# Ledger of designs, part 47: peptides against a protein of PDB entry 2FGR

Target 1, 331 residues: chain A of PDB entry 2FGR
Amino acid sequence: SSVTLFGIVDTNVAYVNKDAAGDSRYGLGTSGASTSRLGLRGTEDLGGGLKAGFWLEGEIFGDDGNASGFNFKRRSTVSLSGNFGEVRLGRDLVPTSQKLTSYDLFSATGIGPFMGFRNWAAGQGADDNGIRANNLISYYTPNFGGFNAGFGYAFDEKQTIGTADSVGRYIGGYVAYDNGPLSASLGLAQQKTAVGGLATDRDEITLGASYNFGVAKLSGLLQQTKFKRDIGGDIKTNSYMLGASAPVGGVGEVKLQYALYDQKAIDSKAHQITLGYVHNLSKRTALYGNLAFLKNKDASTLGLQAKGVYAGGVQAGESQTGVQVGIRHAF

## One batch from the design tools (peptide; aimed at target 1 T4)

Design b2_p20_6_s3 (made by RFdiffusion4, then SolubleMPNN; from b2_p20_6, 10 letters changed)
Fold by OpenDDE base, seed 3:
Structure b2_p20_6_s3 (fold): chain B 331 residues (1-331), chain A 20 residues (1-20)
Amino acid sequence: as target 1 above (331 residues)
Amino acid sequence: EVLEGEGLALEALAALLAAL
């Protein structure tokens, strides 16, 4: 049996040129290259190829010292694993986000990530971004000659919001092919939520692929998110991403990523472009810089996620520039 | 458009450096 304490402290100086008032924001931010975290994990060999596991992980906010407290909302699972794969019980990444965010070259964090995994409709559920779920059962297959899959179900536990029942129910999964330089995946998910106190289904379809050429990696995502409302029509967003990364001088990595968010309910697009650099001072410590541009068109109000400084929207049709320069340390 | 983006990048970097 083993128990491992692990974590990441990632803190940056961040700037955005516009907030919701049109003013600049700057300060000390968190989680610019990797989400800052503290965790405990362990495994027990039960014999016969069966293992028990646990994983407890919470977010760290290095700028305020976790002023809002600490919790295990990142992951709180018990698991059984073996030749059959892995079964997990507890709050975690849902299978769709766990797999499909792996194609995001910015690791689903900071000002550069693919923002498709979002609450596009002012959904009132706690996890209407499609990233995590409470009361989750997950199953992950082994890799069979490249082929793998994951499935999940989260219980709603009769949670209600307004007239909406079944809030927080998740059903979803992915199929994937991961072999050598190639990765490709298709994910499907549905969550039950509420919008304006009325029952709403959050449907998500995501296609991801990447190829590692050795000298560079290409990665892409295609996503549709649809909040199906009984009244007021559907809120649909089509999100697209294309990114490239390359190693630099054996100690660095450069990343360039473009995303388009086509917000159909407001007939408005947002364009995101991000340049990132990571410089490894060691296996555990890195310096990084991110430069992101977000161009909103028409009624679009999207903002860059400069966590700890400013993560709100901007005025409709406004563009935002963001910079993060920081230190990531892993232990 | 690309040059305006570069100008804004330099301005954001300059503003960040001036705030430090």
Scores: peptide ipSAE 0.010, ipTM 0.392, DockQ to the pose 0.010
OpenDDE base, seeds 1, 2, 4, 5: peptide ipSAE 0.005, 0.005, 0.005, 0.007; ipTM 0.356, 0.388, 0.372, 0.381

Design b2_p20_6_s4 (made by RFdiffusion4, then SolubleMPNN; from b2_p20_6, 8 letters changed)
Fold by OpenDDE base, seed 1:
Structure b2_p20_6_s4 (fold): chain B 331 residues (1-331), chain A 20 residues (1-20)
Amino acid sequence: as target 1 above (331 residues)
Amino acid sequence: MTLTGEGLALAALEALLAAL
């Protein structure tokens, strides 16, 4: 049996040149290179190749000391694992997000990440971004000659919003091939939610791939998110990402990522370009800088996610520039 | 010079680059 305390404290100085009023925002932000977290995890060997596990993880906000409190909303799982793979019970990343966010070179955090895993429709469910679920059962296969899969089901527990029933029900999974320098995955998910108090299905399809050339890594994502509404028509977004990363001087990593968000319901596009650099001072401590540019077109109001400083939208058709410079420490 | 938030972000980036 083992118990491990672990965490990341990632805090930055951040700037964005526009908020919803057109004003600049700056200050101390969190989670620019990795999401700041505190966790407990452990395993018990049950013999015969069977293991029990637990994982409890919450987000840390180093700018305010968790003034809104601490919780295990990142992950709160018990598991059994063995030659059959792993079964998890409890709140976690849904299998689709767990696999398909691995192609994001900005680790699904800060001003640079792929923003496709989003609530595009003002969905009233707490997890309508498709990232996590409550009441989740997940299974992950072993890797069989590169082939692997994961699937999950979250119970709605008869949750209602307005006239919508079954709110928070998730079903989804992925298939993948992970062998040496190559990774490729297809994810499918459906989540039941509400929009305007009416039943809505959040459908998601995501294709991801990456290749590590040693001297550089290429990564890509293709996603469609569709909120299917019985009234008012579908809210569809097609999201595309292409990124490259390369090691620099044995202690650094440079990253460049482009994303396009084609928001069909408002016939509007947003373009995101991010340059990032990470400098490892040690195995546990890094300095980093991110520079992001977000160009909204037409009715698009997307904002960069400078957590702790400004994560709201901008005026329709406005562009936003963001900078983060920070320290990441792991323990 | 009133350090605009842009000037602070640039100065922090320059300080990061000077520490590398």
Scores: peptide ipSAE 0.027, ipTM 0.538, DockQ to the pose 0.012
OpenDDE base, seeds 2, 3, 4, 5: peptide ipSAE 0.023, 0.008, 0.000, 0.006; ipTM 0.518, 0.401, 0.331, 0.407

Design b2_p20_7 (made by RFdiffusion4)
Pose (drawn by RFdiffusion4):
Structure b2_p20_7 (pose): chain A 331 residues (1-331), chain P 20 residues (1-20)
Amino acid sequence: as target 1 above (331 residues)
Amino acid sequence: FELTKAQGLAALVALLSLAL
């Protein structure tokens, strides 16, 4: 049995060459290499291989001292685990995002990550990016011979927006194979939501795979996200990502990731290339840099996610360049 | 940080107070 207080402070200077008005922005931001967080977790041995767990974690914003207030929105769970796997109750990453975001070499944070888990259709639900859910129950199997799976159901509790009376419902899961160097997963999920007050399903299918050769790792993601309005119409986006990472000189790591976002509703594509470098001063402390280029075509207005500096859109068809340089400290 | 059960309870109370 144990109890752990933990966290990460990751703060950076960041710059983007354009915002929605075309002006550059620079400043002090956060979470460029890993999401800054504070948390408390524990594991209690109940005997016979059965364990009880808890986990409370919230995001830290070092640039403004959590000016909007601290919370546990990253994870707030209690659980039982054993030879049967693990059951968790509480807000957390849904199983599909928990497993599939592991294929993103930029840890789903900063200006370099895969952007497929986003609210492509301006859905009105609290978590229309498909990442986390309130009122979540999840089951995670053990890994037997490399095979493993995860399932989750989040209750809508009759949350109503317009014609949608089940906003926030999540049903989803994944199957996967993980043997150390090789990992592959297929995730499928549906969420209930509303767009412009009209009931809408958010359907998501995601495939991810990686192989760690030791001298380098190759990783990729494919995703289709479809917001299907009950009365007709859909906003569909296909997202693709391929990346590689390699250790450099003991202590160092280089990462490169390319992504494409095909936004069918506006018949427009965006392409992104991101180069990253991590220099470890210790196991707990790293300096890092990220350089990203995002090219929008046609009506696309996607922007790089320089958290704490600028994370909005850009003018249609514009290219945007961004940089983050910072320090990550885990404790 | 590794904490005893008592230290863990005090830390929980402090974090919950902070979140309020």

Design b2_p20_7_s1 (made by RFdiffusion4, then SolubleMPNN; from b2_p20_7, 10 letters changed)
Fold by OpenDDE base, seed 1:
Structure b2_p20_7_s1 (fold): chain B 331 residues (1-331), chain A 20 residues (1-20)
Amino acid sequence: as target 1 above (331 residues)
Amino acid sequence: MELSKEEGEKALKELLELAK
């Protein structure tokens, strides 16, 4: 058996030129290159190729020392694994987000990530961004000549909000091909939630692909998210992402990523472009910088996610510029 | 094409300057 303590402390100086009032925000933020975390994990060999595992992971906020407390909401799983793959019990990334966020060159954090995994409809469920779920059972297949898959189901436990009686139920999965330089995946998910106290299905379809050319990597995402309200029209967003990364002399990585968020319910688009650089001081310590531009059109109010500084929206049709410069340390 | 170390450091410097 083994137990490993692990983590990342990622803290930055961040700036955004506009908040909801049109004012600039600046300060010390967190998780600009990677989500800051503290975790415990371990495995036990049970013999015959069977292993037990546990994973407990929470987010770290280096700017305030976790003033709001510490929890294991990132992951709290027990698992069995073997030739059949892996079964996990407990709160975790849902299979769709676990696989499809891997194509985000900004690691689903900071001011540069793909923001498609979002609560687009003021859903009243805690995980209406489609990233994680409580009461989750997940299964991941082995890799069979490149082919792999993951499936998940989360129990609602009769959670009610308004007239919705199955809030938090998740069903979803992905199929993927991961072989050499190529990765491609298709994910499907449905989550039960509420909007305005009414039962709503959050349906999600995501296609992802990447190819590593050695000298550079290309990555892309296509996503549709639809909040299907029991009463009222659908709230649909089509999100697109294309990114490129390249190694820098063995000491770093440069990244460029573009995303488009076509918000159908408000007939409004947002464009995001981000340039990032990571400079490795060691295998465990890096400096990084991110520069992001977000252009909202028409009624769009999206904001860059400068965690710890400002992660709110902007005025409709306003553009926002964000900068993060920070240190990432892994242990 | 792989970027040189110098190009990467320049990019970081430019980002740092934009953060001031």
Scores: peptide ipSAE 0.010, ipTM 0.423, DockQ to the pose 0.017
OpenDDE base, seeds 2, 3, 4, 5: peptide ipSAE 0.000, 0.000, 0.000, 0.007; ipTM 0.278, 0.355, 0.308, 0.383

Design b2_p20_7_s2 (made by RFdiffusion4, then SolubleMPNN; from b2_p20_7, 11 letters changed)
Fold by OpenDDE base, seed 3:
Structure b2_p20_7_s2 (fold): chain B 331 residues (1-331), chain A 20 residues (1-20)
Amino acid sequence: as target 1 above (331 residues)
Amino acid sequence: MELSREEGEAALAELKALAA
């Protein structure tokens, strides 16, 4: 049996040129290259190829020392694994987000990530961004000649909001092909939630692919999210991403990523472009810089996620520029 | 870093105390 303490402390100086009032924000931010975290994990060999596992992981906020407390909301699972794959019980990434965020060259973190996994509709559920779920059972297959899959179900436990029942129920999964330089996957998910106290289904379909050419990697995402409401019509967003990364001088990596968010309910688009650089000082310590531009059109009010500094929206049709320069340390 | 079980349990207890 083993127990491993692990973590990442990632802290940056961040700047955005506009907040909701049109003013600049700057300060010390967190999680610019990787989400800061602290966790415990371990495995026990049960014999016959069967293993038990646990994983407990929470987010760290280095700027304020976790002033709001610490929890294991990133992951709190017990698992069994073997030749059949892995079964997990507990709060975790839902299978769709776990697989499909792997195509985001910014690792779903900082000011540069693909923002498609979002609560697009002021959903009142705790996890209406489609990233994690409470009360989750997940199953992940082994890799069979490149083919793999993951499935998940989260219990709603009769949670209600307003007149909406079954809030927090998740069902979803992905199929994938991962072989050598190629990765491709399709994910489907549905969550039950509420908008304005009324029952709403959050439906999600995501396609992802990447190819590693050695000298560079290309990655892409196509996503549709629909909050299906009985009254007021569907809130639909089509999100697109294309990115490239390349190693630099054996110690660095440069990343460029573009995303488009077509917000159908408000007939408005947002364009995101991010340039990132990571410089490895060691296997565990890196310096990084991110430069992001977010252009909102028409009624769009999206903001860059400069966690710890400013992660709110901007005025409709306004553009935002963000910068992060920081240190990431893993242990 | 790798911990003994006892060290891991102590670390978990400390983490739980931070959650309060």
Scores: peptide ipSAE 0.025, ipTM 0.548, DockQ to the pose 0.863
OpenDDE base, seeds 1, 2, 4, 5: peptide ipSAE 0.000, 0.006, 0.013, 0.009; ipTM 0.320, 0.378, 0.445, 0.385; seed 4 fails the geometry check

Design b2_p20_7_s3 (made by RFdiffusion4, then SolubleMPNN; from b2_p20_7, 11 letters changed)
Fold by OpenDDE base, seed 4:
Order: C-alpha cells, then sequence, then structure tokens
Structure b2_p20_7_s3 (fold): chain B 331 residues (1-331), chain A 20 residues (1-20)
C-alpha cells in the first residue's frame, strides 16, 4: 500500500474597498488561487482489478496557523475502485459540485470564482451551498468514449431543524461528455434543509461546458437554485458564468470571468467580473494576482470572498472591488 | 510526498493530535 502526504499553502495580501459598513478591509488572506489544504491519501491493490483507497483532506489557514483547528471536512472518504468505476463512502464534494465546479476558471476559491453554489436562502443546514455533504455515498462511472456520470446520496440520519425533518439528505448526480478539448455536463440535485425552522428543498440544476481551442479556453455555467419553502415563496436564483483563459509565455495563465446572479426573490441582480493571472515559478510554486469587481443592484448584498480578510456582504446596491496578490505552493 | 504506510500512520496520528 502507498500513502501520500500532499497539500497546498496559498497565502495572499488582499484588499476589498467595502465591507458591510462601507469601510475598506485589507490584510493577509488565504486560498486566492487554490484552496489551501493538507491531506493524506492512499491506495491498496486488492487484486483482480479492485483497489481500496482512502482520502483525508482539511483546509489550511496560513494566516493564523489554523487557530480554529484542523479537520478533514474537505474530504474524508474510503473507496473501492475498479473497472466498474469508483464508490466512495464519507464526506466529500457532492457529485454535482465536483463536476460542475470544474468549469470555474478560478477553481472555486478566492475573489474570482463562480459563486452560484451558495446558500441563497439563509438555509440552516450545514452544507446548504450544495458543495459537500456528510454521510455521503457516491458512485462515479468510468469514462466510456467521453461519456461519464456521477451519483450521490447523503443520509439525513433523522436530523431535524425546527419542524423540518430529513435535514442534510442529498440526492443528485450528473451526466457528462469529456472528450479531448470538449467538456459538457448536466447536474441535478436536491437537498433537504430548513429555512426559518421550516422544511425546505434546495433544488439545483446546472449546465456546464468548456472548450479548449489551444490558444484559449472558454468555459460557461448556467445554474438555477431554488429553495422551495413549505411556507412562503420560493427563493430562486439564476446564475450565469462565462470565462476565458489563455496561456502566456509558457509559464503563465491569464483568466477573465464574468458572472451574473439573478436573485429572483429580491428581484435583484449582481454582476461579477474578475481578471486573474498566474505565473508559474515551478511545477509547485506560483505567483498570482486577482482583480475582481462586484456590482450589486437594488437589494443585492453579495460580497467577494477574500478569505482571511473579508468574506461578508456589502450594503444593498453597493459595488465592491477586490484585489489579491499571493503565493501558491504545492507539495 | 510519498510515505510508507507506517510513516503515513504517524503523520495521521500527529495531524489528529493537532486537531484535538
Amino acid sequence: as target 1 above (331 residues)
Amino acid sequence: MELSAEEGERALAELLALAA
């Protein structure tokens, strides 16, 4: 059997020009290009084409040395894999997020990522952003001529919040076509949660696609999230993303991404545009810079996610500018 | 970094101790 220790330390200097009070924030932040992490993983060949695996991964906060502790909430799985694909048991990315976040050119972190995978409705569940789940069983198919799929189910274990039962139950999956320069995926998920102590279903549909033209890559996402409350109107958000990336000089990558968040429940839109650059000093070390602009309209209060500096909202209808400059090191 | 199983177990134990 083999065990691999792996990780990423990503730390930056970050600035946002507005917080919830309208004041600027600046300091040392984390995870601007990739989520900082520490993990252990291993594989055992069981013979006959069957393998066992484990994966334990937690987030690292380099700015404070993990003052709030360390855990394996990023992933804590045991797996069996073979010609049939892979079955995973344990907390992980849900299949929908695992696949559909891959179209985000900002790696679902920092001030530039697609923010559609969000708790749009003040859901009271721990994972109401639709990214991960506890008590998860996942299955991933092999790739058959480009076609692949993933499915997941998370047990609620009779968790309750207020009058809501089955909190934390997830069911979802995706179908995809990944062949050469083309990737396209459709994901569907439902998660049971609570809003205001009342049962709520978080429904999600996401379409993603990317194409690598060699000189540039285009990527897009279309997503609808709908929190269906037992009492009160549905909280629906339509999220759109379009991004482009291009290699620069063989050692760099420039990225530009636009996202629109149409928050139907408050009849308000937010526009996000981010320019990013990554400069590879080696296979393991990179410098990066991100510049993001978020324009909230009407009642929208979205904020850029400058982790370690400021990740809260802003005043309704306010715009926010963010900058991150940092170092990413992988080991 | 690739570790032996024994080294991995030690690393895990140390990480868990840091998490406690």
Scores: peptide ipSAE 0.028, ipTM 0.639, DockQ to the pose 0.847
OpenDDE base, seeds 1, 2, 3, 5: peptide ipSAE 0.022, 0.009, 0.009, 0.007; ipTM 0.499, 0.346, 0.368, 0.335; seed 2 fails the geometry check

Design b2_p20_7_s4 (made by RFdiffusion4, then SolubleMPNN; from b2_p20_7, 11 letters changed)
Fold by OpenDDE base, seed 4:
Structure b2_p20_7_s4 (fold): chain B 331 residues (1-331), chain A 20 residues (1-20)
Amino acid sequence: as target 1 above (331 residues)
Amino acid sequence: MELSREEGEEALKRLLELAS
């Protein structure tokens, strides 16, 4: 058996030129290149190709020393794995987000990531962004000639909000082909939640693909999120992402990513473009910089996610510029 | 970082204390 202590401390100086009041914000932020984390994991060989595992992981906030506490909300799983794949019990990334966020060149964090995995409808559930779930059972297949899949179910445990009685229930999965330079995936998920105290289904479909050309990598996402409401109509968002990355000088990586969020319920679009650079000082330590532009049209109020500095929205139709410069250290 | 079981248990204990 083994136990591994692992983590990432990622802290940055960040700036955004507009908040909800139109004022600039700046300061020390976290998780600009990778989400800061601390975790324990381990495995036990049970014989016959069967292994038991555990994984406990929480987010680190280096700017305030986790003043709000520490928890294992990133992942808290026990698992069995073998030739059949892996079964996990516990809070984790849901299978759809685990697979489909892998196409995000900005690692689903900082001011540059794909923001499609979002609570688009003021859902009242704790995980209405479709990223993680409590009470989750997950199954992941092995890779068979490139083909792989993941499935998950989360129990609602009769959680109620207003008249909604199945809040937190998740069912979803993906199918994928991962072979050499090519990756492609299709994910489907439904989560039960509440909006305005009324039962609402969060339906999600996501297509992702990437290809590594050696000299550069291209990645893309297509997503539709629909909050199906009985009253008031559906809240639908179509999100699109295209990104490219390339190694620089053997020690660096440049990233460029564009995303479009077509928010149908408010008939408004937002455009995000981010340029990032990572400079590896070692295998474990990197410097990085991100520059992001977010254009909101019409009624759109999206904001860049400068965690620790400002992650709120802006005024309708306003644009926002963000910068992060930081250090990432992995251990 | 690889830990012994005892070291891992101590680390977990400390993490749980932080979570309290």
Scores: peptide ipSAE 0.020, ipTM 0.518, DockQ to the pose 0.895
OpenDDE base, seeds 1, 2, 3, 5: peptide ipSAE 0.000, 0.019, 0.006, 0.014; ipTM 0.332, 0.412, 0.401, 0.427

Design b2_p20_8 (made by RFdiffusion4)
Pose (drawn by RFdiffusion4):
Structure b2_p20_8 (pose): chain A 331 residues (1-331), chain P 20 residues (1-20)
Amino acid sequence: as target 1 above (331 residues)
Amino acid sequence: MNTAEDDQLAVDAGFTYSYS
C-alpha cells in the first residue's frame, strides 16, 4: 500500500507568427512537453490480489498561478483492480483517448501534437473533443499474451441542450495488442451532443500503431470523427499522423511528426510538421524545444496550440509557425 | 515519451508514503 503526492510544472516561452488578426504573439506559456499537473494517488492492498485505488489530478498553469482556480478535472477516480483487470469510477480520460493518444509522440500537448481529438463541429457538450468524460465508468482488461481492451460508459444524466436530452453520454472502447516494442489499437466511440441546439451524435473511429526499434520509434494515427445531426447533415473530419522519435547522445531525444486534417464540411485540408527536442538534465527535469509549421488551405483556420500564449485560429488559408522553449520538472 | 509514460514519470518522481 502507498500514497503519492505528485506533479509536473512545465513552463515555456512561446511564439506564434500570427493570430486571428495576423499579428505575432509571444509570451510565457505552459505544458509544452508534458501537461503540467498536481495530483494525489494511492493503492491499497486488500489481500488476494485485490487492490483499491484513488487518483485525483488537476492541471497546473504556472504562468498565471491557476488564476481561474484549481480543480481535479484531469482525473478524479476510485477503483478496484485485481486479476480481473480494473474498474474505475469518476471523471477521467475515456478509454479511446487514453489508449490512442499514446501514439502521439508529443504527448498530446504543446504545439506539436495530433489534433484529431478536438471539437470539429462546435458541439455544445462539455467534452466534445472526445478526451475526457464526466460520470464515467471504465473497465480495463489485463494484458494476456499481448491482447488487451478497455470499455467505458459515461452517463448523460439527462443533460439537455435544445433537442438533445442526453448530452454528454459516452459509449466506447478499444481492442489492442501490446508486446513491448509493438503496439496497435482500434478504438470506437459515440458521444451524444448538440450543435446549434440540435441533437447530434459524435462518432469516432481511431487506429493507432507503433514499433520501437530501440534506435528509433515509428508511430502513427488514423481517425475519422463525424458529428451527425439527427435531422440530417454532418461535419466529418479525417485526421492522419505519422511520426518518428529517436534517442540522441544519451540524455537527448529528437521527434518529428507530420499530420493532415481533412475537414470535409469546408472542403479544406491543413497540414502540420513539428520538430521537437528533449534534453534530460535528470530523470525528473528536462529542457525542450518545439518548432511547428501549420499550413491551412482554402477555408481552413486551424492554429497551433501554444497554451498560455495563443491557441486560437488564424485567417483562412494562412500558414502559421510556432516555437516553444521550456523546462519540464516532474515531482 | 508518451502520455502513459509521463503519468508514470510523475508518479515515480512524486513523494510517496508506504506502509503495510

Design b2_p20_8_s1 (made by RFdiffusion4, then SolubleMPNN; from b2_p20_8, 10 letters changed)
Fold by OpenDDE base, seed 2:
Structure b2_p20_8_s1 (fold): chain B 331 residues (1-331), chain A 20 residues (1-20)
Amino acid sequence: as target 1 above (331 residues)
Amino acid sequence: MNVEDDDQLAIESGETTSFE
């Protein structure tokens, strides 16, 4: 049996021109191009095309040395795989986020990513952003002529918050077509949570597509997230993303991505535009820079996620500019 | 390819320390 140690250390200098007080923030941040991580994984061939696997992965915070401790909250799975696909047991990305975040050209991290996978309703559940789940069983099909799918169920284990008694229950999945330059997917999920101590359903539908033209890649997302509350009405957000990436010479990549977040409960929009550049010094080491603009309208208070520096909101209707310049190293 | 796969490819393109 083999055990592989792997990881990424991604650290940057980050700046945002506005915080919640209207002041600038700057410092050393983490995970600007990829999420910094440390992991262990391995596989065992059981014969007959069956394999066992494990995966343990935690986030690294290079700016503070993991002052809050290290854990395997990114992934902690045991699996069986074969001609039937893969079954995973344990905390992981939920199938919907695992597939649909693949269309985000900023890898769901830093100041540039699609922020649709979010807790839009001040949900009190641990994973109300729809990204990961505890107590998860997942199944992924093989690719059949381009067609593939993933499904997941997470147990609530009678977790209660206020009057909500099924917090953390997840059910969801995706169907996809991945063939040559084309990728397209539909994801559906429901998660049980609480808002204000009351039972709430987080419903999510996401469409994603990308096409690689060789000289450039286009990618897009369409998402609706709805927190269905017993009291106070639904909190609905429609999120849209369109991005392009292109190679620059033999060692670089430029990325441009736009997102719109239409926050229906507050009748307010936010616009995000991000320009990114990655310069590969090697297969393992890259320099990168991100420049992001976030324009809030009306009651919108969204902030860019400059992790380790400032990830809070801004004043209603304010705009924020963010910059990250960093090093990514994979091992 | 999911985000983990892209990051995984970046990781796998690196010398991971494998223990037998």
Scores: peptide ipSAE 0.015, ipTM 0.595, DockQ to the pose 0.413
OpenDDE base, seeds 1, 3, 4, 5: peptide ipSAE 0.009, 0.017, 0.017, 0.017; ipTM 0.522, 0.571, 0.573, 0.579; seeds 3, 4, 5 fail the geometry check

Design b2_p20_8_s2 (made by RFdiffusion4, then SolubleMPNN; from b2_p20_8, 14 letters changed)
Fold by OpenDDE base, seed 3:
Structure b2_p20_8_s2 (fold): chain B 331 residues (1-331), chain A 20 residues (1-20)
Amino acid sequence: as target 1 above (331 residues)
Amino acid sequence: MNVDDEEQLAIESGEKIEFD
């Protein structure tokens, strides 16, 4: 049996050239290369190939010392695992996000990540970005000759917002093929929420694939999110991503990623291009730099996620440039 | 580096206590 204490402290100096008022923002930010975290995990061998497990993980905000408090909202699970796979009980990444965010070369954090896993409709649910869920039961299969799958269900516990019932209910899963340098996955999910106090279904379909050529890796995502409202019509976004990474000199990695967000409800597109570099000083410590360009068209108001500095939107049709330079330390 | 790489890095760098 074992218990592991682990974490990451990632802190940066960040700059964005525009906020919602058109002014620049700069300062000390967090989680530019990896999400800063503190965690405990462990396993107990129960014999016969059965294991019990736990995982407790919370986000760290190094710029303010967690002034708003610490919690285990990243993951708080107990598990049983064996030849049948793994069953998890508790708050976690939903199976769809757990698998499909793995194709994001910017690790779903900082100013460069794929931003498709988002609340596109001002949904009033706590997790309307489709990333995590409360009251979640998840099951993950073993890998069978490359084929694997994950499934999840989250209970709504009769949560209501306005006239909407069943808020927070999630059902979803993925199927995947993972073999050597190749990964490919299809994810489907539905979450119950509310928009303007009215019942809304957040439907999501995501395709992902990557291939590691050794000298470089290619990765891609295709996603549709649809907030199906009873009144006012659907809010649909088609999101696309293509990225490449390559090792540099045995101690570094360069990354380039493009994303397109086609926001159908406002007939507006946003384009994101990010260049990143990570320089490993050791196995546990790295320096990094990110440069991101976000171009909003028409009514689009998307902003880069410079966490700890500025993560809000910009004026409609405005572009934003972001920079992060930081240190990541794992312990 | 992807999400899996981050988790693996955190796990490998952490203090592991073994017990019976």
Scores: peptide ipSAE 0.136, ipTM 0.784, DockQ to the pose 0.918
OpenDDE base, seeds 1, 2, 4, 5: peptide ipSAE 0.108, 0.124, 0.271, 0.097; ipTM 0.768, 0.767, 0.846, 0.742; seeds 2, 4 fail the geometry check

